# Peptides against a protein of PDB entry 7Q4I: the designs that were tried, part 28

Target 1, 281 residues: chain A of PDB entry 7Q4I
Amino acid sequence: HENSTIAERLYSEVRVLCWIMTNPSNHQKKARHVKRTWGKRCNKLIFMSSAKDDELDAVALPVGEGRNNLWGKTKEAYKYIYEHHINDADWFLKADDDTYTIVENMRYMLYPYSPETPVYFGCKFKPYVKQGYMSGGAGYVLSREAVRRFVVEALPNPKLCKSDNSGAEDVEIGKCLQNVNVLAGDSRDSNGRGRFFPFVPEHHLIPSHTDKKFWYWQYIFYKTDEGLDCCSDNAISFHYVSPNQMYVLDYLIYHLRPYGIINTPDALPNKLAVGELMPEI

## One batch from the design tools (peptide; made by RFdiffusion4, then SolubleMPNN)

Design b1_p10_5_s4 (from b1_p10_5, 6 letters changed)
Fold by OpenDDE base, seed 1:
Structure b1_p10_5_s4 (fold): chain B 281 residues (1-281), chain A 10 residues (1-10)
Amino acid sequence: as target 1 above (281 residues)
Amino acid sequence: MKYEGRLPPD
């Protein structure tokens, strides 16, 4: 038997709406598998597409498909969320249809923060945006206040937020959020280990998997190492996870147990005041 | 930097 009392408490107190970036060609191939695995642990799950799909719960946004339209889709997705769902959750996660997320670990990270604090979290990158921006592939989570500021204050102003649909989606939202004083938070654990990852676990866990010339090492905001110390014990997300790998991860994380090993969770931290952040490590 | 913050396709 499993004791999920703390997880159930956090499910109620740290409500997460997950929106999944997808397209009509991936509804059956990818998005459906998100819905059948980690997506079921969100308080609300919405698939943002260019075509409606009632079986998937996909929304048809008024955008074209392709990598050049990802920024447009992100803007329309958050507009849709603000109009229809801003009170359905406290936190709003963007993920791709090949991102895997451990939602309980995200709730744990978010627990001390007020949703009225203008903040967002993810895998922070350093180029283009002074405070940094969050990697699109790793997924990023906005507070309710961050969504409000993005949709109400940033999007209507071309000087604050790019009006066309071109550009790198994650960079552009990062610029917009900075311009309305939404803070790029530190998602690392107390040991300085990352929680949001733009690649599969294998690529982060295996030392010397990539050359030090690989772009990732130039982009990462906080210095990080490869190997077992790369990743928090409470890691939140991984990217480029295939549909089959999602089921494997679901089994490994939620079902497979080493007999005789019991995990005792750390105590929850004290809640922060509105506008207060945990100090960076 | 050439990737403009986007992850390159694998």
Scores: peptide ipSAE 0.048, ipTM 0.798, DockQ to the pose 0.578
Fold by OpenDDE base, seed 4:
Structure b1_p10_5_s4 (fold): chain B 281 residues (1-281), chain A 10 residues (1-10)
Amino acid sequence: as target 1 above (281 residues)
Amino acid sequence: MKYEGRLPPD
């Protein structure tokens, strides 16, 4: 017995195109497992690669492979989306082929926002970009307007957006987006808990005496704690999720239930006007 | 500061 009425509503009202950053060597190893798990809950799922794969629905972008080409691939991916798919969704998620995403929770977070608002969400980091930038691994989601501004206004202007394909992908897109006044949103829930996570759940949930010198604590834009209070009950993403872990998470989140515990969804917030953001907490 | 945002945790 499952009632998915609200989820179905949000599926229709908050359309998400998910593009997965992958490469030909990972089509079978990683990407197909995204397709078989959380990726099926996107309104549209595209794998951005350097080689076409009809079984995977992978697109061959005109880019090379390797870590130094991630920024180039991101630029070409969004160009491709803008040219072919800008009207297929309201929101455009970038994820890695080892990112796991609870798309329903993302739709819930995005629901109040207009897709015509120039905004994007993810795990916000504070270095390099004044307003912050979103962690590449945790995945980040752009509004339709953000994609338009990125592709039409930022990419063609070397003063606004790095023309070279080198650099940290997430930092570079963050710079570009800031330069075209795309706002780095706050993805935290009403309790101040994060929703996008650059690591696996275990690393966030288990208080380790992590050295406060760990780079992550210096990079996070908002203060966060470890433990059960680290993460929203409506968490959206985790990174470094192995293919096997994707199936485990899929089972745990969508199938495994404690008998006799019934969850009731919170009421949807009011929709915001174009350009309006939720207050930061 | 060196960017390490894509590195797995230790």
Scores: peptide ipSAE 0.083, ipTM 0.817, DockQ to the pose 0.817
Fold by OpenDDE base, seed 5:
Order: C-alpha cells, then structure tokens, then sequence
Structure b1_p10_5_s4 (fold): chain B 281 residues (1-281), chain A 10 residues (1-10)
C-alpha cells in the first residue's frame, strides 16, 4: 500500500554498486545478513574477501586477512571493480560487513551529481588529509570518475598512492584521491545534518553518550551536535550494526508505520553540470 | 585513542 515511484526512478537513474569488506570467517556470521537486508537494495552487491563464496557472491582477492591488510584489500577491490564492473553502476559504495545503509537516501543525495564528476562522499574527517577523508566504517561512495582516477592514475604511481599494503585504509585512499583531484564532498543535508555515521544511531542520538574528549569530536570535519539534530531525516549509514540490528532496522525503516502520518518527499534538486558541486551549507 | 583506520566506538 505504498507508493515507491520516486524510489524506483532513482534506482534506475542513480545506479549503485555496493562492495562489502569482509573475510571468510565473517561470510556466514555477518556478510550474509547484509545480503539479506540493506544489500538487496543495491543495484549490484559484491563481497570482497580472500576466499570465494558463490552463495554469498564473494570474490577472492589476492590479499591476506587482518586489519593490517585492509588497505591492500581496498586497492584490490577497486582494481577488480574497475576491470569487471565500472560500467555496471554510476556510484561505488564501500561498506563494512557491520555497516547498515539506507540506499534510497544515498541515491537522493547523489541524484544531482554527475558520475563523471571526480567526487566522493561519506563521513568526512579532518586529520591527515588537507581536504579531509571519509571514515572507513561509515562507508564512502565514489563516482565512476573517482574510481577511474584512483585505479588508473593514482594506484600505479608510488608518488601519488602508497604502494605497500600497510596503513589506515580510509586515510590512505583519502590521500590517493586528493592527489588525483578527486573532491571530498559535503554529505550533509540542507539543515546541515550529517548522513554518514561511523557509529550506531544510539551513539549519535543520545546527548552525552560519549565524553567530549572522545576522539570523534576532534576528527569530524563539520561541527555536529548530539540529540535529534545529530542526524538527517535522510540519513544514509551507521556502523557497528550487529546482524540482529540489521533486521530490526529493516523492519523499522521499511515496514513499521505510524498510522495516519503521510510523508511527502521533497522535490528533487536540479542536476549539476560535470565538475559542479552543491553549495556548501 | 590511536587512529588505525577502522576505530572502535569506545
């Protein structure tokens, strides 16, 4: 009894390939639950692993496992995407196997942008990279042009992109992308509220949930508050979401409805030219 | 807290 006409339009016009960072030990424990919940709303869903799993649609990348190999896995994942899937989507989302994503809200944010614009979005952090970089856990989305520049221009050049596989994955890709003039976009809504979140909703919604000395407050690029003003009504992602919580979120977001309340979506913005960004809020 | 990429919430 719902009208999904606009969502269906955006599904066709704003094509998203989601790749999930996982490992063989998490195929059944975590990754499978992504596939059974929010991952089914991607235009294409691929799990990047070190072992093949045909039931999951997992790819075996030539990398080791562990936190010290995340950067190596990210490089190989995007190489794989560029070689096999660069034309299968317009936008390319990296997420962890404990990230939850509302893909429709991401399509809404991305709608005005050209996929030929060298840009990427996520939860922007300010250290280490001048323009900022996107938090790995919150997930980040690259335009098709950003993927091309990363794989073709950055990765082959040790002066532009780190050749070894060590380092913080999200920082390293952020450095590489900056070096090839891929812009770190602003993912906030028109009210200045964030859309990509590196923690679960509770951590952002509840005031004083964390100490003000918590590292997050020093890392965020844009000043944000806790409470109801923390988060866009069109929020895109949350991190550290357990498998059970993914099913709860799916129910709350897509099934549970307050009777008698009708949400009318805002009009879509005008399309931007190639290279054009939305005005900063 | 030391930054190592994927950071814990605590």
Amino acid sequence: as target 1 above (281 residues)
Amino acid sequence: MKYEGRLPPD
Scores: peptide ipSAE 0.090, ipTM 0.817, DockQ to the pose 0.539; fails the geometry check
Fold by OpenDDE base, seed 3:
Structure b1_p10_5_s4 (fold): chain B 281 residues (1-281), chain A 10 residues (1-10)
Amino acid sequence: as target 1 above (281 residues)
Amino acid sequence: MKYEGRLPPD
């Protein structure tokens, strides 16, 4: 028997709605595999598409596919969430249909924060947005208050939020959120290791002689190294995860155990006041 | 799906 008492507590206390960015061509190829793996651990799972799919539980947003319309889809997704689901969760995760997320680790990171704090988390990048913005591929999570500010305060104002549907969706939402004083949080663990990753585990774990000119090293907000110290023991997400790799990760993380080794979780931190953040490292 | 935010914006 597995003891999941703490995880069950966090499932109740840190409710997460996950919305998945997808399209009709990927419903069967990718999105279905999210639903069958990590997506089942969200409190609510919604697939945001341009076509309805009752088998997948996909929503048809009023957006076109392609044409660099991802920003438009993100805006409509959060509008839909605010209208129909704002009280169904405390935190609202955006992920791609090739993002893998360990939802329990995300709940652990979010536990001390109030959902009424205007904050969001992810893999923070430094360009274009003064406070930084969160990588779209790694996935990012907004507090309930952040969603409210985004939809109610930012989206209706073209001076605060881009009105057209073009542009990099992660940069554009980052600009909008900054303009309504939603804080770009630090998702690193207490040892300064990252939790949200824009690539597969192999890319982060294996030191590559990647050119220092690789864009990622210029974009990452916090210094990070590749290798053994690349990643938190409580890592939250990886990107570019194939459907088959999702099942492998599910097996490795939730089923495979080395006999005689039992993980003892750290104590939960104290809860923060509304508006309070963990200290920067 | 081709995702724009996976690479540096233009």
Scores: peptide ipSAE 0.046, ipTM 0.789, DockQ to the pose 0.196

Design b1_p10_6_s1 (from b1_p10_6, 5 letters changed)
Fold by OpenDDE base, seed 5:
Structure b1_p10_6_s1 (fold): chain B 281 residues (1-281), chain A 10 residues (1-10)
Amino acid sequence: as target 1 above (281 residues)
Amino acid sequence: MTPPIMAPPP
């Protein structure tokens, strides 16, 4: 027997639109497996592509194919969301077609925040943007107000937002959001552990998996460790997750249970006012 | 499979 009463409440009160960055060559290979696993737990799921696919629920954006057009695709994806879906959710998650997300843990993190607060969350990196920016691979989530400011205030102004489609997608949106006073939030749990991860669980959980000179340690905004202390018990996302590993993660997280261990969820925090953030830890 | 290690932004 499972009691999902709190998760059902959060599904209704913290509405999440998930948009998945994909391309036509990945519709069957990757994106379909997102739809069959964690994507079914979003309130709305949309695949942002260069070709329409009615079986997948993929949108054809007016963008070219290839990695050099990721920034162009992100701009068009948020324009499409603003035009068609801005009232369908409170929060708007970008993920890749090889990102895995525990949507219930994201709703728990977002619960205290107003969607009218200009804020976004993810794995925060420190270079290029003064307040930091969120790693594209780990996925990042914008409030409804952050989407409005991005589309209405930032995108139309070449001084605030890069007009061409070149550059690192995550850095460029981070610059645009900073320029319209959207805050780069702290996604860490109450123990200071991260929730959004730009790599697979194994890469973060195994001590000394990478050299200390690995670029990630120079980019991460908050101090983090490897091993069991790397990751929140309420972790939200992992990147470079293969299609097969998505089904393994679905089994491990939602089906496999240690007999005789009952997890009692923590009490929900108080809701914050519009513009209020949780204290940094 | 996508490699588990990405390059940083330029």
Scores: peptide ipSAE 0.032, ipTM 0.729, DockQ to the pose 0.227
Fold by OpenDDE base, seed 3:
Order: sequence, then structure tokens, then C-alpha cells
Structure b1_p10_6_s1 (fold): chain B 281 residues (1-281), chain A 10 residues (1-10)
Amino acid sequence: as target 1 above (281 residues)
Amino acid sequence: MTPPIMAPPP
């Protein structure tokens, strides 16, 4: 029998609403596989679409489809969450319908932070936004206060937040959040290893998989290594995960165990005050 | 937006 006592405690104390960016053409192809795998471990799971789907629990947002509408969909998704679900969770994760997330590892990272701290986490990129912004594909998580500031303070003000629905979704939310003093947190572990990844595990774990000129190395905010030292033992997310790979990851992470090896979890850190961040590494 | 994984040029 597995002892899940700490995970159950964190499930109650670090409540996460996961919203999934999807579209009607991907409800059956991708989104349902999120619901059948890692999405089950969210406290609340909502699929943000342009069409309602009662089997999926998909919401029809008042947006068009296509890449040029992703920013519009993100704005409407957070408006919907703020109106209907702001008290249902403490933290609000955006993920794509091909993002895989280890929600327990995210709860562990978030545990010391107050939901009333204006902060968000993800794979931090350095271009376009002074404090950085979080990669859209790796997924990013906002505190309850960050959602409030985004919806109430940023979105109504065209000087703080882009009114048009066009643009790079992750960059545009990053600009809006910076303009309302939501902090771009450091999601790295105590060893300085990343937790949110904009690619599949293979692309991070294999040394020299990418050229040194690859855009990722110019975009990453924190210096990172390739190979086995690339990634935290408590990694949170990977992107471009196929439906089949989601089931493989679910099996490898939650079911497959090497016989005779027992993992003992680290002690939980002390909780931070409102507005306090973990020390930079 | 994270650029699509550009397959390494062949």
C-alpha cells in the first residue's frame, strides 16, 4: 500500500484549479486524455473552449478559434474563473491540452506561498517583459491575488493590458501581470533545477539534443543544464505530450516502482508571509 | 507563445 498522507494534506491545503486551453476539434483527440490522466489530480478541472461539451466539462468562451485568438481566450478564461470559481481554489493553473502536469509537485512548490501574494510561476522567459514571463506551453500558475489583479485591475485598463485579442498569449499576460505588480516567481528547486518545461522530457534529458543557437537557450531566464541534471526530481510540467505519452507518464510516475526502493519525502518548508518570496538561488 | 518545436533542420 502507498502512503499518500502528505499528498492528501497538500490536496486540501494547496487547492489548484486547472484550466485547459482547448478547442472543439481537440475535445476528443487531446482534452479527454488530460481529463483521464493528470487532470484528475486537480481540485477543479475546467476545459476552456469555444463550444460547450458536457462530457468534458468544457466551457464555451465568447472567442473565435485559431492561434490569433489564444490571448482572447486566456482573458475570457480568467474572467470566467474570477466570476465563477475564484473561491474554489487558491492557485489557478493554465495548461494546454498537450501539457502534462504532476500536480503534487506543483502543490509542493506552492505550499510555502500565500495565495494572497501577487505571484505566478512557470517556465520563465527573459525577452519582451522586464521581470520575465512564463511560457504558455509549459503552463503557468497564478495565485488567487494574481487572478484578482489581472481581471480587476489589468484587463479593464488598455494602458496596462492589451485590449485586442491578437498577440503572443504568454507574453501579453506577462506584460499585464507585470503592470499590476504580480511577481514572476522562481519555480526552480533548491538545487536550481527547473520544474516547468516547454518540451517533452526527452528534449530536456538528452544532452546536446538542441543546438546552442536554439531559441530556447536565448529565451530561458535562468541558466539551465541539459541531461539528467536539467530537471528537478520534483518537476511539474512538460509540453508537446501526446495523448499516448500522457498515459505512459501516468504509469511511470504513479504506478511503476523499482522494488525495494522507498522514497521518503522532504520536510515541508515554513510558510511565508503575504508578499514574501523564497530566497533567490 | 512557445514557438513550435522546429524539428532540427534535416
Scores: peptide ipSAE 0.030, ipTM 0.735, DockQ to the pose 0.306
Fold by OpenDDE base, seed 1:
Structure b1_p10_6_s1 (fold): chain B 281 residues (1-281), chain A 10 residues (1-10)
Amino acid sequence: as target 1 above (281 residues)
Amino acid sequence: MTPPIMAPPP
């Protein structure tokens, strides 16, 4: 038996709409497994596709398929959310159909922030965007105000936001958000450990798993280490998670318990004012 | 395992 009282409180107070980037060829192969695992812990779950699927709850966006259309799909997804769902949540998570998310840990990170604060969180990268941008694969979460500014202020203006559908979607949204003064937040925990990860846990947890010349080490905005200190105890996301690994992670995180060990959650921080951020670490 | 080559954006 678990005491979920704090998690239930956060489910009500920190409402998250999760939208999943997918395509028709992945509805059954990948997206369905998100719906059956971590996606069930979102307050609302929507699959953004090019074809409708009523079993999946997939929306057909007016976009083509392929990597060259990811930016187009991201723009149309947020337009759809703004038009139909902007009041259904406080926070709006983008994830891929192979991203795994611990939604409770995301709610814990987001709890002090106002959804009217123009902020977004994820795995911050330093190139191309002065304040940084959030890795597309790790997933990123926008406040309600960030979505409003993106859709209403940025998207209609070609000087603020790229009008064509080409480019890296995460870089392009990062540029657009910076141009409308949406802040790239710090998602690290109080120990400076990351919460959003663009790879599977194995790639972060195993020391020297990657060459020091690997692009990731040049792209990360904050200094990070490999091994057990790589990752917050309240980590939020991992990318390149296979459908089978999603079920394994669901079991390990939510069902498997070491007998006689009880986790006591930290106290919730004080809520911040609108426009206020947590101090940088 | 080859780390997933997320190519950096071009």
Scores: peptide ipSAE 0.032, ipTM 0.738, DockQ to the pose 0.164
Fold by OpenDDE base, seed 4:
Structure b1_p10_6_s1 (fold): chain B 281 residues (1-281), chain A 10 residues (1-10)
Amino acid sequence: as target 1 above (281 residues)
Amino acid sequence: MTPPIMAPPP
């Protein structure tokens, strides 16, 4: 028998709305597989698209499709969330339709933080934004206050937030959030290991998979290494996960067990005050 | 936007 008591507690105390960046051509090919795997562990799951799909629970945002519209879609997604769903969760995850997320590990990371703290988490990159920004592919999670500041304070002000729909969505939201004093949090575990990953596990776990000239090593905000020490035992996300790999990961994480090994969860940390962050590691 | 993974050279 599995003991899920702590996970159930965190499901109640750390409510997560997951919104999935998708498009009509990917509803059946990708997004449906998110819904059938990790997305079922969100408190609320919404697919943000350009077309409505009642079977998927997809929303038609007033945006075009393609990479050049991702920033527009991100803005409209958060407007939609703020208008309809701001009280349905404490935390608001953006993920792609090829991102896999271990939602329980995200709840564990978020547990000490107040949702009224203006903070967001993800795989932090250092270019373009002074405090850093979160990789779009790895997924990023905003507090309720961060969503409020983004939608109410940043988006209406062209000086704070880019009004056009062009640009790199992750960079642009990172600029907007910095301009309204939303903090780019540290997602690393107590050992300094990352939790949000812009690639599949294989690309992080295999040493020398990429050369030192690979852009990722120049973009990462925190020092990270390849190999088994790359990744937290409480890793949250991976990107470029195929639909088939989502089912494999779902099986490996939630079903496959080595007989005779019992994992005990660490104690929950103390809750932080509003506006307080965990100390930098 | 995260650049696409350049496929490792074959």
Scores: peptide ipSAE 0.033, ipTM 0.747, DockQ to the pose 0.316

Design b1_p10_6_s2 (from b1_p10_6, 5 letters changed)
Fold by OpenDDE base, seed 2:
Structure b1_p10_6_s2 (fold): chain B 281 residues (1-281), chain A 10 residues (1-10)
Amino acid sequence: as target 1 above (281 residues)
Amino acid sequence: MTPAEMAPPP
């Protein structure tokens, strides 16, 4: 028997719309496996594509396919969300069709924050954007106010937000959000451990003799270590997760239990005022 | 992961 009472409370109080970046070639190969695993734990799940798929519940956005159109797709996805779904959730997660997300851990991180606070969270990178930007592959979550500012204030203004569809989507949204005073939050836990990861668990957990010249160490905004201390016990996301690995992670996280070990959840923090952030660690 | 998947965003 499992007690989910706190998770059920957070499901109601911290509503998350998850939108998945996909394409028609990945509907059956990748996106369907998101829907069958972690995506079922979102309050709302939408697949953003260039073609409609009624089995997947995919939206056909007015965009082309290919890497050079990811920024265009991100802009159209958030426009679609703002027009049709802005009141369906408090928080709006972007993920890829090979991102795995522990939505309960995201709700726990987001619980103290007001959805009217202009903030977003993810794996923070330091290049190109002064406050940092969130890695596209690790997934990033916007507050309702951050979505409003992005769609209403940033997107209509070519001085604030790139009008063309080219560029790295995560960098370009990071620039737009900074230009409308949406804060790049700190997603680390109280021990300073990361929660959003741009790679699979194995890449973060296994101490490799990773060359200190590896780009990730130059890009990461906060200092992080490899090994067991790399990752929060309440980690939120991993990237480059294969369809088969999604089912493995679903089993390991939600079904596999060490007999005789009972986890007691930490107490929920106090709720913050509108515009207030958690203290820096 | 291919070296291209572990490439930084451009």
Scores: peptide ipSAE 0.040, ipTM 0.753, DockQ to the pose 0.214
Fold by OpenDDE base, seed 4:
Structure b1_p10_6_s2 (fold): chain B 281 residues (1-281), chain A 10 residues (1-10)
Amino acid sequence: as target 1 above (281 residues)
Amino acid sequence: MTPAEMAPPP
């Protein structure tokens, strides 16, 4: 018998809307597999596309397709969320259609924070944005207040937020959020281990998989190491996860159990005040 | 995604 009592509590107290960055060519190939795996654990799941798909719950945003339109799609996605869904959740996750997310671990990380705190979390990178920005591939989660500030304060002001649709969406949203005093949170666990990952588990877990010249080591905001200590036991996301790997991860995380091993969850931390962050490690 | 994120490790 599984005891989900704490997970069920967090599902109600830490409501997450997940929006998936996709396109019409990926609805069946990728996005459907998100819906059939980890996306079912979101409180709300929406696929942001250029074409409507009622079977997928995909929204047609008024933006073109391709990598050069990701920033435009991100702006329109958050506008759509703010207009239609701002009260449906407390936290708003962006993920790609090849991101895998352990939503329960995200709820655990978010539990102490107020959704009225202007904060967002993800895999923090140090270039281009003084406070850092969150990796687009690893996925990033905004508080309700962060979404409000982004849509209402940043997007309408070309001095605060890039008006054109070009550029790296993760960098551009990071600039916009910094300009409206949305804080780039620390997503690391109490041991300083990362929770959001821009690659598959294998690339983080295997020591010396990359050389020290690999861009990731220059981009990562916090010190991280490869190997078993790379990753929190409460890791939240991985990127470049194939559709087949999503089902493998879903099985390994939620179904496969070593007989006779029982994991006891840690106690929930105290809730923070509005505007308060956990101490940086 | 930054241009850097487009190059996952092999």
Scores: peptide ipSAE 0.179, ipTM 0.875, DockQ to the pose 0.593
Fold by OpenDDE base, seed 3:
Structure b1_p10_6_s2 (fold): chain B 281 residues (1-281), chain A 10 residues (1-10)
Amino acid sequence: as target 1 above (281 residues)
Amino acid sequence: MTPAEMAPPP
């Protein structure tokens, strides 16, 4: 029998609203597979689209479709969350409809932080934004205070946040969040290993899978290694995960166990005060 | 998604 007592405690104490970036053409192809796998472990799951879908729980945002509208959709998604759902959770995850997330590992990372701390986490990239910004594909999680500052302080001010719907969504939110003093947190584990990944596990776990000139190595904020030491034992997300691979990951992570090996979880860290961060590694 | 993330590794 499995003992989920700590995971159940964290589900109650570290409430996560997950919003999924999708479109009407992907409701059946991708988004429903998120709902059937990792999305069921969120405290609230919402699909942000341009069309309503009652079977999916998809919201029709007042935005057009296509890659040039991702920033517009992100702004409208967070406005919708702030208006309807800001008290339904403590943390607000953006993911793509091909992102896989281990929500329990995210709750473990977030546990010491106050949701009133203006912070967000993800795969941190160094270009374009002084403090860095979080990869859109790996997904990123805002505190409740970060969402408040984004929607109330940043979005209404064209000097703080881009009014146009064009641009790289993750860079533009990263600029807006920096301009309202939302901190780009460190999501690495206590060994300095990453937790949010912009690619599938295979691309991170296999040494020399990419050339050293590959853009990722120029973009990562923190130095990381390749191979088995690339990734935390408490990894949170992977991107470019096909619908079939979501079911494979769900099986491998939650069902497949080596007989006679019992994992004992580490003790929970002490909670931080409002505005405090974990020490950088 | 950054323009860079639109080009996954091969």
Scores: peptide ipSAE 0.201, ipTM 0.881, DockQ to the pose 0.583
Fold by OpenDDE base, seed 5:
Structure b1_p10_6_s2 (fold): chain B 281 residues (1-281), chain A 10 residues (1-10)
Amino acid sequence: as target 1 above (281 residues)
Amino acid sequence: MTPAEMAPPP
């Protein structure tokens, strides 16, 4: 028998709306597999598209198709969330239709933080934005206050937020959030291990898979290692996960158990005050 | 995604 009592508590106390970046050509190929796997563990799941799909729960945003419109789609997605869903959750996760997320591990990371704290989390990169920005592929999570500041304070002001729809969506939201004093949080665990990953587990777990000149090592904000020390035991996300690999990960994480090994969860940390952050490690 | 993330590792 499995004891889910702490996970059920966190599901109620740390409410997560997950929005999935997709397009009409990916509704059947990718997005439906998110809905059938990890997306079912969100408190609310919405697919942000250019076409409506009632079977998927996809929203038609007023945006064009293609990679050059990702920033436009991100702006319209957060406007839609703010208008219709800002009170349905405490935290608002962006993920791609090939991102896999362990939502319980995200709730554990977020538990001490107030949703009224202007903060967001993800895989932090150092270029282009002084405080850093979060990888678009690894997915990033905004507090309710971060969404409010983005939509109400940043988006209406062309001096704070890019008005056109061009550019890298993750860099552009990172600039906008910095300009409204939303903090780029540290998502690492107490051992300094990352939780959000812009690649599949294999690329992080296997040493020497990439040259030290690989862009990732130049972009990563915090020093990170390869191998078993790359990744938290409470890792949150991986990117470039195929539809078939989503079902494999669901089986490995939620069904496959080593007989005779029982993991006792750590005690929940104390809750932080509004505006308080955990110390950087 | 940054243009850099669009280049998977070789």
Scores: peptide ipSAE 0.170, ipTM 0.869, DockQ to the pose 0.564

